# Ledger of designs, part 9: peptides against a protein of PDB entry 5IXI

Target 1, 141 residues: chain A of PDB entry 5IXI
Amino acid sequence: TPLLDASSLEYLFAQGQYDLVKCLAPIRDPKTEQDGHDIENECLGMAVLAISHYAMMKKMQLPELPKDISYKRYIPETLNKSIRQRNLLTRMRINNVFKDFLKEFNNKTICDSSVSTHDLKVKYLATLETLTKHYGAEIFE

## One batch from the design tools (peptide; aimed at target 1 L89)

Design b1_p12_2_s2 (made by RFdiffusion4, then SolubleMPNN; from b1_p12_2, 4 letters changed)
Fold by OpenDDE base, seed 2:
Structure b1_p12_2_s2 (fold): chain B 141 residues (1-141), chain A 12 residues (1-12)
Amino acid sequence: as target 1 above (141 residues)
Amino acid sequence: SFSFPKKDLFLE
């Protein structure tokens, strides 16, 4: 939020990433099958935000990032396990769409609109609030 | 501010 000072925002962003991945801030239960898909898409979006933030902090372009960079370390471990259990074609589709999404986001959102790391942290935390069961209430209370 | 692009990343 705009009320958070820089140090608090940095801390909350780092902790939020950890809590999401480690499922300490569990994502909400899907109400429908489509809701489940939406939740997974949002989680993958969170990975895009986290990776983009990392790249900006390191002053690295996407092609300069490690070739093995993926969503796997930036989404809930439970979701990562679920994706690994899906068939090969599905996993390939997810991987390719994610890579394209990350590239497009970097070009159109980060570069073209001059989005800052501050903006990414705010968006990440705001999305985290909508995704998780109780975590958001604690942060923004 | 910016608008986060929405993509369908899920496929069954």
Scores: peptide ipSAE 0.041, ipTM 0.688, DockQ to the pose 0.482
OpenDDE base, seeds 1, 3, 4, 5: peptide ipSAE 0.040, 0.038, 0.040, 0.041; ipTM 0.694, 0.682, 0.678, 0.689; seed 3 fails the geometry check

Design b1_p12_2_s3 (made by RFdiffusion4, then SolubleMPNN; from b1_p12_2, 4 letters changed)
Fold by OpenDDE base, seed 1:
Structure b1_p12_2_s3 (fold): chain B 141 residues (1-141), chain A 12 residues (1-12)
Amino acid sequence: as target 1 above (141 residues)
Amino acid sequence: SFSFPKKDLYEE
């Protein structure tokens, strides 16, 4: 894997977020139903990374973020549409678990550790490689 | 490096 300098990493991170959300880098086809769930969970995890990175860049605590902050703008549009089709209780559950996960990630990984924005970008891009059909080759090959 | 918490976001 080629070494990415800070400027390249920043560019790729921004581009990767856009490509994931806009489905320009479409998520891979699930091999099984469980694989599909894993993909969705990873996408939601990507939202946590993106939000946390945003908060760190803005020097904001999570409670200072808009109260309506959610995964919706940070996951593939196709997945967002899929989630919106699920029943209310399921959507509420996803929302609650996501919020709790975000808080936990912030407290245990961001606040209690020395995780940097650089680390989040690397993790994001690495995960993006595993999630998408061909984007990983473009990033690291 | 850091460990990303693993959690099923569909289950509490």
Scores: peptide ipSAE 0.054, ipTM 0.715, DockQ to the pose 0.393
OpenDDE base, seeds 2, 3, 4, 5: peptide ipSAE 0.056, 0.054, 0.055, 0.051; ipTM 0.711, 0.707, 0.705, 0.705; seeds 2, 3, 4 fail the geometry check

Design b1_p12_2_s4 (made by RFdiffusion4, then SolubleMPNN; from b1_p12_2 with E7K F10Y F12E)
Fold by OpenDDE base, seed 1:
Structure b1_p12_2_s4 (fold): chain B 141 residues (1-141), chain A 12 residues (1-12)
Amino acid sequence: as target 1 above (141 residues)
Amino acid sequence: SFSFPKKNLYEE
């Protein structure tokens, strides 16, 4: 894998977020039902990475983010639509778990560690490779 | 590098 300089990494990270959300880089087809759940969890994890990166870039603490911050704008639109079709209790559960996960990630990974925005971009793109059908080849090959 | 916390976001 070629070394990506900072400018290239920044570009690819921004493009990758857009492509994931807009489904221009569609998520891979699940092999099983559990695989589907894993894919969705990874997408929600991608939202955590994106939000955390945003917060770090803006030098904001998570409590300073808008109260209505959620995964909705940071996951594939198709997945967002799918989640919206689920029952209220399930959606509430997802929301609560996501918020707790975001807080935990921020506290234990961002605040208590030396994780940089660079690290988040790398992790995001690496995960994007595993999630999407063909995008990984375009990024790293 | 860093370890990404693994958690099922559909379960508490």
Scores: peptide ipSAE 0.060, ipTM 0.717, DockQ to the pose 0.397
OpenDDE base, seeds 2, 3, 4, 5: peptide ipSAE 0.061, 0.060, 0.056, 0.049; ipTM 0.714, 0.711, 0.713, 0.711; seeds 2, 3, 4, 5 fail the geometry check

Design b1_p12_3 (made by RFdiffusion4)
Pose (drawn by RFdiffusion4):
Parts: sequence; structure tokens; C-alpha cells
Structure b1_p12_3 (pose): chain A 132 residues (1-60, 70-141), chain P 12 residues (1-12)
Amino acid sequence: TPLLDASSLEYLFAQGQYDLVKCLAPIRDPKTEQDGHDIENECLGMAVLAISHYAMMKKMSYKRYIPETLNKSIRQRNLLTRMRINNVFKDFLKEFNNKTICDSSVSTHDLKVKYLATLETLTKHYGAEIFE
Amino acid sequence: SFEVPSKPVTEL
């Protein structure tokens, strides 16, 4: 018997997206430059998940689906790199919706679950309350 | 379980 029902899961998914974007769920610190880049890449993956879920729900830019801090960080890079980030994101999104949804038979439930499960490891102290 | 496809991002 699971902890959450569909309603709580949908709400938690929406709240999780809100937390990730508004940085109430701050992304974890990088151990190395490479780890940092990997984190940014996971963030693009999270944006793909959010957009794919939205499109899936209705039966059908990454900027509004990633932490604002990374957005401000990306806005500081040269134009070619931003075009590169856009292309990489588009490739991810296309590859995910064209192949992975079908191949791995990804439902909306699995998607929200992976999203939140990813929040548990992508961000600092998710679901915890720290008092000073 | 599934994986979101990924590619590295490099500065140009």
C-alpha cells in the first residue's frame, strides 16, 4: 500500500516543479566542475520531464522549467554556448518523447515519480526542515 | 525505470 494517492502525487509534482524552479529546493553543490556540468545536464533532463508530462497530460523553451539560478548562470555565457544548450535540450526532448516514452512505456505516473525521486538526490535536503 | 537521454554541453 503506497503513501500517496494520485491527487497528492499530482500536487506534490506541481509543488516539486515550483520548488525546483523557484529554488526552494536548491540544487546540490558540485563536487567538481564536471559534477556541476552533470547537474546542469540533469536540470535539462528535469525540464524535459516536466514538458513531456505537460504534453502527455493534454494529449499532445527549457528556461521556465529549470532553477532560476542556473538560468541566470546560463544567461552569463556566450551566445554560441546558449544556442548549444538549446540544441542539446531540443535533442533530449525529441529523443525522450519519440523513443523513450514508447520504448520504456513511460506513463505520467512514472514520470512524476522519477521527477520527485530525482529531486530527492538533485537538491539539498529535500523534504527536510532545518532549524537554526 | 527509464533514462532521460543526455549529451554533454561544451563552450564554444

Design b1_p12_3_s1 (made by RFdiffusion4, then SolubleMPNN; from b1_p12_3, 4 letters changed)
Fold by OpenDDE base, seed 5:
Structure b1_p12_3_s1 (fold): chain B 141 residues (1-141), chain A 12 residues (1-12)
Amino acid sequence: as target 1 above (141 residues)
Amino acid sequence: SFEVPKKPIEDL
């Protein structure tokens, strides 16, 4: 775990989310179609981390979250546009899978493993480095 | 430690 003070982590986490969504830190190029699916699945995982962090910071349970808190605002805008072009059944499946994703993570990882907001920020930034082309190389080894 | 959630999402 990198040695970052709380204020630095908070700043980098917020900036990292912004950079990912706005494609300022673009996701890596897929090598194959399967690699593309892996990248998309990882982006959805990043959304799970971000939403879980939001819920914890706001002291809210998952059913209490506003309906506009969706993966759509926590994934790259390019990916969001791509998903919107897919057929209805695919989009419905993605929505259901993500909902189950988020619920399972909060039940089995957040609660059972006592994961903190600090842990979520570190994991998010570490994953961001591997998911994007050249982000965070100066911070993480 | 913990893993980032990952599940295969296939296009239908």
Scores: peptide ipSAE 0.064, ipTM 0.744, DockQ to the pose 0.746
OpenDDE base, seeds 1, 2, 3, 4: peptide ipSAE 0.063, 0.039, 0.060, 0.062; ipTM 0.748, 0.694, 0.746, 0.740; seeds 3, 4 fail the geometry check

Design b1_p12_3_s2 (made by RFdiffusion4, then SolubleMPNN; from b1_p12_3, 5 letters changed)
Fold by OpenDDE base, seed 5:
Structure b1_p12_3_s2 (fold): chain B 141 residues (1-141), chain A 12 residues (1-12)
Amino acid sequence: as target 1 above (141 residues)
Amino acid sequence: SFTVPKKPIKDL
């Protein structure tokens, strides 16, 4: 990974979140149905990273987060609309899976591995580069 | 380094 100063990393992280959600950095096309599921799981992973970063910056525990903090504001808008079209049981499963996803990441990774906000930004940008069609090509080799 | 957990999501 490239060496970025703190200010550059903060800027790129914020811009990357915006570009992903607004589909300015569109996610790559799935090659198979399973690949599509993998892409959606990666998007949820991006939401986990973003929410965890938010919680750490605000010095809040997960149960203290506002209830309106969910994956919906941290995934591509196109994917959010797609999920809304799925049946109730599927949507309920996604909600539950995401909550467990976030909880597991907090307990197993953040608390047990001393992960910093800096680490989360780096991981977010690195994943963004692989998840989207062309984003980050000028930064990563 | 660290990994982000992955939860397989399937349409029901």
Scores: peptide ipSAE 0.042, ipTM 0.730, DockQ to the pose 0.793
OpenDDE base, seeds 1, 2, 3, 4: peptide ipSAE 0.041, 0.038, 0.041, 0.041; ipTM 0.733, 0.698, 0.730, 0.729; seed 4 fails the geometry check

Design b1_p12_3_s3 (made by RFdiffusion4, then SolubleMPNN; from b1_p12_3, 4 letters changed)
Fold by OpenDDE base, seed 4:
Structure b1_p12_3_s3 (fold): chain B 141 residues (1-141), chain A 12 residues (1-12)
Amino acid sequence: as target 1 above (141 residues)
Amino acid sequence: SFEVPKKPIVDL
């Protein structure tokens, strides 16, 4: 993995988030139905990274975050639309599981392991490369 | 190091 300076990493992280959400860097095509579920779960994982990074940068605890800060802002818009079409109970379950997962990640991974915003950006970009069709190839080849 | 958080969220 090539070494990136702080400014380059910050730029790429911001651009990567934008490209993923706006589907400018489309997620890879699922090979199977299970692969499709894995891709969606990976997108939700990306949202955990992004929200955790946001909270750390703002020096805010999770309960202090605005209520509109959810996975909905940090996943591909196509996936967000798909989830919104699911029934209320399913959406409630997704919301609850995500919130619990986000809380667990922040308690166990960020706090206990002293993960930095730098680490989150690196992990985000590395995952983005595998999640999308061609994004990041120029960086990690 | 840490792994990207992944859970079977969408299979609910």
Scores: peptide ipSAE 0.071, ipTM 0.753, DockQ to the pose 0.573
OpenDDE base, seeds 1, 2, 3, 5: peptide ipSAE 0.068, 0.040, 0.071, 0.071; ipTM 0.752, 0.688, 0.753, 0.755

Design b1_p12_3_s4 (made by RFdiffusion4, then SolubleMPNN; from b1_p12_3, 5 letters changed)
Fold by OpenDDE base, seed 2:
Structure b1_p12_3_s4 (fold): chain B 141 residues (1-141), chain A 12 residues (1-12)
Amino acid sequence: as target 1 above (141 residues)
Amino acid sequence: SFEVPKKEIVDL
């Protein structure tokens, strides 16, 4: 697989986030109902990566992040719409679990493993390739 | 190396 320079990686990471959110790189079709739920959870995992990257770039701690920095901005719009249709209790649970999830990732993975923004970009793009239908083939083949 | 974070969230 090709080795991407820093500028190319930055571009592709930004484009990849945009493509995922705008569904220009649509998520893969679920094989089963459970697979659909797994895909949704994986999308939330992608949001953890993206927000963690944002926080690192801005040199901000999680509590300092603006309120509008949430999974809602970093998941496919289709999934965001689906979540908004769920009942209040479910949405509250999702919000709280995600917040704890994000905190756990930053404390136990980023800090403990000395993960860099570069690492996050690579992991994001690699996961994007598996999560979406045909995205990333030109980059990782 | 690290794994992509995954948790059961949407089924809550």
Scores: peptide ipSAE 0.116, ipTM 0.784, DockQ to the pose 0.628
OpenDDE base, seeds 1, 3, 4, 5: peptide ipSAE 0.074, 0.102, 0.113, 0.071; ipTM 0.756, 0.767, 0.783, 0.755

Design b1_p12_4 (made by RFdiffusion4)
Pose (drawn by RFdiffusion4):
Structure b1_p12_4 (pose): chain A 132 residues (1-60, 70-141), chain P 12 residues (1-12)
Amino acid sequence: TPLLDASSLEYLFAQGQYDLVKCLAPIRDPKTEQDGHDIENECLGMAVLAISHYAMMKKMSYKRYIPETLNKSIRQRNLLTRMRINNVFKDFLKEFNNKTICDSSVSTHDLKVKYLATLETLTKHYGAEIFE
Amino acid sequence: SLEEAERQYPSL
């Protein structure tokens, strides 16, 4: 018997997106530059998941689906790199919706689950309350 | 610069 029902899961998914974007769920610190880039790439993956879920729900840019801090960080880079980030994101989104959804038979439930399960490891102290 | 961008955000 699981802890959450569909309603709580949907609400938690929406809250999780809110936390990720507004940085109430701050992304974990990088161990290395490579780890940092990997984190940014996971963030693009999270944006793909959010958009894919939205499109799936209604039976059909990454900027509004990633932490604002990374957005400000990306806005500081040269234009070619930003075009590059856009292209990589588009490729991820296309590849995910065209192949992975079908191949791995990804439902909306699995998607929300992976999103939140990813929040548990992508962000600092998710679900915890720290008092000073 | 492009090579570094590709390293940071690799293609599929």

Design b1_p12_4_s1 (made by RFdiffusion4, then SolubleMPNN; from b1_p12_4, 6 letters changed)
Fold by OpenDDE base, seed 1:
Structure b1_p12_4_s1 (fold): chain B 141 residues (1-141), chain A 12 residues (1-12)
Amino acid sequence: as target 1 above (141 residues)
Amino acid sequence: ELEEAKKMFPDL
């Protein structure tokens, strides 16, 4: 990974979030069904990173976040549309698992492991490279 | 640490 100064990293992180959600940096095509599941899980993981980063930047505890906080604003819009087409039980499962994981992530990783916002940005951008079709080339040129 | 934590995300 390239060495980025703090300002550049902050910019790239913000732009990367926007590009992912708005599908300006489209996610890669799945090679298999399992690969598709992996891609979706990575997207949900990206949402966890983004939300946690937001909470840390605002110095808010997870319970202080809006109760309606979800992955929906933090994943590709195409994926969000896809999830909305799934049956109610599946959507409920996704919501519950996401919320539980977000809580656990913040408790075990953010609070206990003292992960920084810098670490989250680096991980986000690194994952974005692997997740998207062409964005990685632009980030790490 | 971050990578290990992300592995906790189950298949959905």
Scores: peptide ipSAE 0.044, ipTM 0.715, DockQ to the pose 0.153
OpenDDE base, seeds 2, 3, 4, 5: peptide ipSAE 0.044, 0.031, 0.043, 0.043; ipTM 0.713, 0.684, 0.714, 0.713; seeds 2, 5 fail the geometry check

Design b1_p12_4_s2 (made by RFdiffusion4, then SolubleMPNN; from b1_p12_4, 6 letters changed)
Fold by OpenDDE base, seed 5:
Structure b1_p12_4_s2 (fold): chain B 141 residues (1-141), chain A 12 residues (1-12)
Amino acid sequence: as target 1 above (141 residues)
Amino acid sequence: ELEEALKRFPDL
């Protein structure tokens, strides 16, 4: 984990989110079908980190977030399009699992473990490095 | 702890 000053970390975190969603930092190619699922799960995990960070910065509890809070704006646009092409049952499963995990994560991990916004940014950038093809080399260089 | 929590994200 690189040691960055607060302003640099904040900048990189914001830029990293933008690059991931806009596919400017494309995710790595899956080696297998299971690897593809792992990559998608990592992307959804990234959405959890981003949303949790947002909530903490706004000093909002999870129930205070909009009812339509979703992963859609926090994952690569290509993945979002792919998910929309899947059948109703699959999309319902993804939505329900994500909502349940987000709730659990905030209740049991953020609150109980005293996770800070700093921790979330570091984890986000570290995951971004492993998830994308070459973007990580620029961050830690 | 944060690392372990994220690893528990269900396989979809």
Scores: peptide ipSAE 0.270, ipTM 0.873, DockQ to the pose 0.151
OpenDDE base, seeds 1, 2, 3, 4: peptide ipSAE 0.267, 0.268, 0.270, 0.267; ipTM 0.873, 0.873, 0.873, 0.872; seed 1 fails the geometry check

Design b1_p12_4_s3 (made by RFdiffusion4, then SolubleMPNN; from b1_p12_4, 6 letters changed)
Fold by OpenDDE base, seed 4:
Structure b1_p12_4_s3 (fold): chain B 141 residues (1-141), chain A 12 residues (1-12)
Amino acid sequence: as target 1 above (141 residues)
Amino acid sequence: ELEEALKAFPPL
Protein backbone atom coordinates (compact mmCIF):
# COMPACT_ATOMS: atom_id res chain seq x y z
CA THR B 1 0.00 0.00 0.00
CA PRO B 2 1.20 3.51 -0.71
CA LEU B 3 2.56 5.61 2.10
CA LEU B 4 0.60 8.83 2.60
CA ASP B 5 1.85 11.95 4.31
CA ALA B 6 -0.35 13.87 6.71
CA SER B 7 -1.62 16.36 4.14
CA SER B 8 -2.54 13.65 1.67
CA LEU B 9 -4.34 11.68 4.35
CA GLU B 10 -6.29 14.74 5.44
CA TYR B 11 -7.33 15.44 1.87
CA LEU B 12 -8.40 11.88 1.17
CA PHE B 13 -10.34 11.66 4.42
CA ALA B 14 -12.27 14.84 3.67
CA GLN B 15 -12.91 13.80 0.09
CA GLY B 16 -13.94 10.32 1.18
CA GLN B 17 -16.53 11.65 3.60
CA TYR B 18 -17.99 13.89 0.93
CA ASP B 19 -18.08 11.16 -1.69
CA LEU B 20 -19.70 8.64 0.65
CA VAL B 21 -22.43 10.97 1.90
CA LYS B 22 -23.19 12.40 -1.54
CA CYS B 23 -23.18 8.91 -3.05
CA LEU B 24 -20.46 9.90 -5.50
CA ALA B 25 -18.74 6.80 -4.22
CA PRO B 26 -21.77 4.51 -4.09
CA ILE B 27 -21.85 1.67 -1.62
CA ARG B 28 -21.58 -1.81 -3.02
CA ASP B 29 -24.63 -3.83 -3.93
CA PRO B 30 -25.73 -6.28 -1.25
CA LYS B 31 -25.37 -9.93 -2.17
CA THR B 32 -27.89 -11.11 0.44
CA GLU B 33 -30.20 -9.67 3.08
CA GLN B 34 -27.53 -10.27 5.69
CA ASP B 35 -25.01 -8.51 3.48
CA GLY B 36 -27.39 -5.57 3.31
CA HIS B 37 -27.51 -5.40 7.09
CA ASP B 38 -23.73 -5.61 7.22
CA ILE B 39 -23.46 -2.71 4.79
CA GLU B 40 -25.78 -0.58 6.91
CA ASN B 41 -23.79 -1.44 10.02
CA GLU B 42 -20.59 -0.45 8.26
CA CYS B 43 -22.14 2.86 7.24
CA LEU B 44 -23.15 3.53 10.83
CA GLY B 45 -19.62 2.65 11.86
CA MET B 46 -18.35 5.20 9.39
CA ALA B 47 -20.57 7.78 11.07
CA VAL B 48 -19.08 6.90 14.46
CA LEU B 49 -15.59 7.41 13.05
CA ALA B 50 -16.49 10.71 11.43
CA ILE B 51 -18.22 12.13 14.50
CA SER B 52 -15.45 10.99 16.81
CA HIS B 53 -12.88 12.56 14.53
CA TYR B 54 -14.83 15.80 14.49
CA ALA B 55 -15.11 15.84 18.27
CA MET B 56 -11.41 15.19 18.70
CA MET B 57 -10.46 17.90 16.23
CA LYS B 58 -12.67 20.39 18.04
CA LYS B 59 -11.49 19.14 21.44
CA MET B 60 -15.09 18.49 22.38
CA GLN B 61 -16.62 15.87 24.62
CA LEU B 62 -19.77 14.09 23.52
CA PRO B 63 -21.98 16.08 25.91
CA GLU B 64 -20.78 19.22 24.15
CA LEU B 65 -22.06 17.99 20.82
CA PRO B 66 -25.59 18.90 19.76
CA LYS B 67 -28.17 16.85 21.62
CA ASP B 68 -29.61 15.73 18.32
CA ILE B 69 -26.30 14.46 16.97
CA SER B 70 -26.92 11.46 14.77
CA TYR B 71 -25.68 9.39 11.88
CA LYS B 72 -27.87 11.29 9.42
CA ARG B 73 -25.20 13.70 8.19
CA TYR B 74 -22.51 11.04 7.98
CA ILE B 75 -24.05 8.18 6.02
CA PRO B 76 -24.98 7.91 2.35
CA GLU B 77 -27.97 10.08 1.55
CA THR B 78 -29.72 7.11 -0.03
CA LEU B 79 -29.41 5.10 3.18
CA ASN B 80 -30.56 8.04 5.25
CA LYS B 81 -33.69 8.33 3.13
CA SER B 82 -34.30 4.61 3.47
CA ILE B 83 -34.05 4.73 7.26
CA ARG B 84 -36.40 7.71 7.45
CA GLN B 85 -39.08 5.64 5.74
CA ARG B 86 -38.97 2.92 8.39
CA ASN B 87 -41.49 2.90 11.22
CA LEU B 88 -41.00 5.00 14.33
CA LEU B 89 -40.01 2.15 16.62
CA THR B 90 -37.39 0.93 14.17
CA ARG B 91 -35.95 4.42 13.81
CA MET B 92 -35.91 4.83 17.58
CA ARG B 93 -34.05 1.56 17.94
CA ILE B 94 -31.46 2.58 15.37
CA ASN B 95 -31.05 5.97 17.02
CA ASN B 96 -30.65 4.47 20.47
CA VAL B 97 -28.19 1.83 19.35
CA PHE B 98 -26.13 4.43 17.54
CA LYS B 99 -26.09 6.89 20.42
CA ASP B 100 -25.23 4.21 22.95
CA PHE B 101 -22.42 2.89 20.80
CA LEU B 102 -21.06 6.35 20.09
CA LYS B 103 -21.01 7.06 23.81
CA GLU B 104 -19.23 3.84 24.63
CA PHE B 105 -16.82 4.24 21.74
CA ASN B 106 -15.87 7.71 22.88
CA ASN B 107 -15.57 6.80 26.56
CA LYS B 108 -13.63 3.58 26.18
CA THR B 109 -11.95 3.44 22.78
CA ILE B 110 -11.15 7.11 22.25
CA CYS B 111 -10.55 8.27 25.82
CA ASP B 112 -9.09 5.17 27.44
CA SER B 113 -6.96 4.13 24.48
CA SER B 114 -4.35 6.05 22.55
CA VAL B 115 -6.47 6.38 19.43
CA SER B 116 -5.57 9.45 17.40
CA THR B 117 -7.30 11.37 14.63
CA HIS B 118 -4.73 9.79 12.33
CA ASP B 119 -5.94 6.32 13.29
CA LEU B 120 -9.54 7.28 12.64
CA LYS B 121 -8.74 8.61 9.18
CA VAL B 122 -6.83 5.47 8.24
CA LYS B 123 -9.64 3.22 9.43
CA TYR B 124 -12.23 5.36 7.66
CA LEU B 125 -10.44 5.15 4.32
CA ALA B 126 -9.75 1.45 4.71
CA THR B 127 -13.42 0.77 5.41
CA LEU B 128 -14.44 3.01 2.53
CA GLU B 129 -12.50 0.72 0.21
CA THR B 130 -14.47 -2.35 1.26
CA LEU B 131 -17.80 -0.54 1.41
CA THR B 132 -17.89 1.19 -1.97
CA LYS B 133 -17.92 -0.18 -5.50
CA HIS B 134 -14.85 1.43 -7.04
CA TYR B 135 -13.69 4.27 -4.82
CA GLY B 136 -11.27 2.07 -2.92
CA ALA B 137 -9.58 1.06 -6.13
CA GLU B 138 -8.79 4.70 -6.82
CA ILE B 139 -7.09 5.10 -3.46
CA PHE B 140 -5.25 1.81 -3.17
CA GLU B 141 -4.03 1.12 -6.70
CA GLU A 1 -8.00 -2.14 19.26
CA LEU A 2 -9.87 0.23 16.98
CA GLU A 3 -10.76 -2.64 14.68
CA GLU A 4 -12.16 -4.64 17.58
CA ALA A 5 -14.17 -1.71 18.91
CA LEU A 6 -15.90 -1.04 15.61
CA LYS A 7 -16.77 -4.69 15.11
CA ALA A 8 -18.61 -4.55 18.42
CA PHE A 9 -21.28 -2.37 16.84
CA PRO A 10 -24.58 -4.17 17.44
CA PRO A 11 -26.46 -5.48 14.43
CA LEU A 12 -29.55 -3.56 13.39
Scores: peptide ipSAE 0.145, ipTM 0.815, DockQ to the pose 0.150
OpenDDE base, seeds 1, 2, 3, 5: peptide ipSAE 0.140, 0.137, 0.140, 0.139; ipTM 0.812, 0.812, 0.812, 0.811; seed 1 fails the geometry check

Design b1_p12_4_s4 (made by RFdiffusion4, then SolubleMPNN; from b1_p12_4, 6 letters changed)
Fold by OpenDDE base, seed 3:
Structure b1_p12_4_s4 (fold): chain B 141 residues (1-141), chain A 12 residues (1-12)
Amino acid sequence: as target 1 above (141 residues)
Amino acid sequence: ELEEAKKRFPDL
C-alpha cells in the first residue's frame, strides 16, 4: 500500500466522496442477492464515515448536526433512487437503523476509540476500492 | 484504533 502525504490523502478523500455519490466510480455488480444487500450496507456505512469525518472536522457533536442529517447525500445517486422507491415502512427502517448506527459509531468508535480523521479517510478510500468496479486500483493495488 | 472503525453497518 502506497504511503500518501496528508495533502494527497485529503484530496483523494474529497474526490472519492464526489466520485461515489455522482457514480463516476460506479459500484460493482452484485454477484448474488445477498451480495447486493451487502453492497447497500457498505454504501450506508460509507455515509457514516463521511458524516463522522465532517463532524470531527467541524468539531461538532452528533446532537449538534442538523436534525435532518441523512445518508441521502452521501451514497451513490443510483442507490438513493432505489431506496426512495421502496415502501414507507422499509424506508423508515433504513432511516432508523442508520441513525442508530451513526449514534453508536460516534459514541463507541469515534469518542471511545480515538479514531482520527486520518483513519476515517483511509477506511473510506479502502472501502471505496472494494465497492467500485475499477476505482482505487492505481492507489491500493 | 482503526479496527474499531471497520465495524460493519448492520444488516437490514
Scores: peptide ipSAE 0.086, ipTM 0.726, DockQ to the pose 0.161
OpenDDE base, seeds 1, 2, 4, 5: peptide ipSAE 0.075, 0.086, 0.060, 0.047; ipTM 0.737, 0.732, 0.728, 0.728; seed 1 fails the geometry check

Design b1_p12_5 (made by RFdiffusion4)
Pose (drawn by RFdiffusion4):
Structure b1_p12_5 (pose): chain A 132 residues (1-60, 70-141), chain P 12 residues (1-12)
Amino acid sequence: TPLLDASSLEYLFAQGQYDLVKCLAPIRDPKTEQDGHDIENECLGMAVLAISHYAMMKKMSYKRYIPETLNKSIRQRNLLTRMRINNVFKDFLKEFNNKTICDSSVSTHDLKVKYLATLETLTKHYGAEIFE
Amino acid sequence: SFDVPSKPVSSL
């Protein structure tokens, strides 16, 4: 018997997206430059998940689906790199919706689950309350 | 389980 029902899961998913974007769920610190880039890449993956879920729900830019801090960081890079980030994101999104949804038979439930499960490891102290 | 496809981002 699971802890959450569909309603709580949907709400938690929406809250999780809110926390990720507004940085109430701050992304974990990088161990190395490579780890940092990997984190940014995971964030693009999270944006793909959020958009894919939205489109799936209604039976159908990454900027509004990633932490604002990374957005400000990306806004500081040269234009070619931004075009590059856009292309990489588009490729991810296309590849995910065209192949992975079908191949791995990804439902909306699995999607929200992976999203939140990813929040548990992508962000600092998710679900915990720290008092000073 | 599944993976979201990924590519490296290079500075240009």

Design b1_p12_5_s1 (made by RFdiffusion4, then SolubleMPNN; from b1_p12_5, 5 letters changed; failed a check: a repeat of another design)
Amino acid sequence: SFEVPKKPIEDL

Design b1_p12_5_s2 (made by RFdiffusion4, then SolubleMPNN; from b1_p12_5, 6 letters changed)
Fold by OpenDDE base, seed 2:
Structure b1_p12_5_s2 (fold): chain B 141 residues (1-141), chain A 12 residues (1-12)
Amino acid sequence: as target 1 above (141 residues)
Amino acid sequence: SFEVPKKEIVDL
């Protein structure tokens, strides 16, 4: 697989986030109902990566992040719409679990493993390739 | 190396 320079990686990471959110790189079709739920959870995992990257770039701690920095901005719009249709209790649970999830990732993975923004970009793009239908083939083949 | 974070969230 090709080795991407820093500028190319930055571009592709930004484009990849945009493509995922705008569904220009649509998520893969679920094989089963459970697979659909797994895909949704994986999308939330992608949001953890993206927000963690944002926080690192801005040199901000999680509590300092603006309120509008949430999974809602970093998941496919289709999934965001689906979540908004769920009942209040479910949405509250999702919000709280995600917040704890994000905190756990930053404390136990980023800090403990000395993960860099570069690492996050690579992991994001690699996961994007598996999560979406045909995205990333030109980059990782 | 690290794994992509995954948790059961949407089924809550």
Scores: peptide ipSAE 0.116, ipTM 0.784, DockQ to the pose 0.625
OpenDDE base, seeds 1, 3, 4, 5: peptide ipSAE 0.074, 0.102, 0.113, 0.071; ipTM 0.756, 0.767, 0.783, 0.755

Design b1_p12_5_s3 (made by RFdiffusion4, then SolubleMPNN; from b1_p12_5, 5 letters changed; failed a check: a repeat of another design)
Amino acid sequence: SFEVPKKPIVDL

Design b1_p12_5_s4 (made by RFdiffusion4, then SolubleMPNN; from b1_p12_5, 6 letters changed)
Fold by OpenDDE base, seed 3:
Structure b1_p12_5_s4 (fold): chain B 141 residues (1-141), chain A 12 residues (1-12)
Amino acid sequence: as target 1 above (141 residues)
Amino acid sequence: SFEVPKKEIEDL
């Protein structure tokens, strides 16, 4: 496993976000219906990490973020399409769940801990490895 | 180490 300097980590983090959203690094196949829900939940978690990183880099608080900064920009396009096909009540529920995720993470982790943008990038890439089919194998080889 | 909050996503 190579030692990653700041520039390398920044590159891999940016590339990882792009690959996840564009489905170039496809998410793993669910083994059960519950596993599918867990995978979607992990995708929302990835969005929480990405948005938190964005906010920290821009030195912005969550209420200051533009409304278009949502999970839709930070999850796989396939999942985004699936969510858009669900009924209004389900979509509203997902929106509320994500808002709760982001708020809780901000309050309990970003504000109450000494988590840095570096830590978020590492966590993102580590989660990306477990979430996708083969993307992690290349990074940690 | 830190965790991201997780909840069940409902598929109605």
Scores: peptide ipSAE 0.102, ipTM 0.754, DockQ to the pose 0.743
OpenDDE base, seeds 1, 2, 4, 5: peptide ipSAE 0.101, 0.099, 0.097, 0.098; ipTM 0.750, 0.750, 0.753, 0.752

Design b1_p12_6 (made by RFdiffusion4)
Pose (drawn by RFdiffusion4):
Structure b1_p12_6 (pose): chain A 132 residues (1-60, 70-141), chain P 12 residues (1-12)
Amino acid sequence: TPLLDASSLEYLFAQGQYDLVKCLAPIRDPKTEQDGHDIENECLGMAVLAISHYAMMKKMSYKRYIPETLNKSIRQRNLLTRMRINNVFKDFLKEFNNKTICDSSVSTHDLKVKYLATLETLTKHYGAEIFE
Amino acid sequence: SFEVPSKPVTTL
């Protein structure tokens, strides 16, 4: 018997997206530059998940689906790199919706689950309350 | 389980 029902899961998914974007769920610190880039790449993956879920739900830019801090960080880079980030994101999104949804038979439930499960490891102290 | 496809982001 699981802890959450569909309603709580949907609400938690929406809250999780809110936390990730507004940085109430701050992304974990990088161990190395490579780890940092990997974190940014996961964030693009999270944006793909959020958009794919939205499109899936209605039966049908990454900027509004990533932490604002990374957005400000990306806005500081040269134009070619931003075009590059856009292309990489588009490729991710296309590849995910065209192949992975079908191949791995990804439902909306699995998607929200992976999203939140990814929040548990992508962000600092998710679901915890720290008092000073 | 599944994986979100990924590519490296490089500085140009």

Design b1_p12_6_s1 (made by RFdiffusion4, then SolubleMPNN; from b1_p12_6, 5 letters changed)
Fold by OpenDDE base, seed 5:
Structure b1_p12_6_s1 (fold): chain B 141 residues (1-141), chain A 12 residues (1-12)
Amino acid sequence: as target 1 above (141 residues)
Amino acid sequence: SFEVPKKDIVDL
């Protein structure tokens, strides 16, 4: 990945989150049904990165996060609407599994691997390039 | 380095 100064990285990270959620950087077309499933799971992974970054910046522990800080704010709006159409049991399971997923990532990766907010921003942007159709082509090789 | 978080969640 290219070297970016702190201010540029902060700007790109914020803009990238906005573009993903608002579908201005649309997710890539699935090649198969399984690929579509993988894409949606990767979007939830992006939400884990974004929420973890938020918690670190605010110096908050996960249980201290406001309840409105959920994957629903950090995934493409189209995916959010799709999930809302699924049955109640499925939605409840998604919520619970995501919560455990977020906790596991913070315990095993953030704490144990000493990952910084800088690392999260770089990983987010790099993943955004592969997840979306055209984003990042001018920045990453 | 670390891997991007990935887990089978959506179609549970």
Scores: peptide ipSAE 0.151, ipTM 0.802, DockQ to the pose 0.591
OpenDDE base, seeds 1, 2, 3, 4: peptide ipSAE 0.151, 0.046, 0.148, 0.141; ipTM 0.802, 0.701, 0.800, 0.797

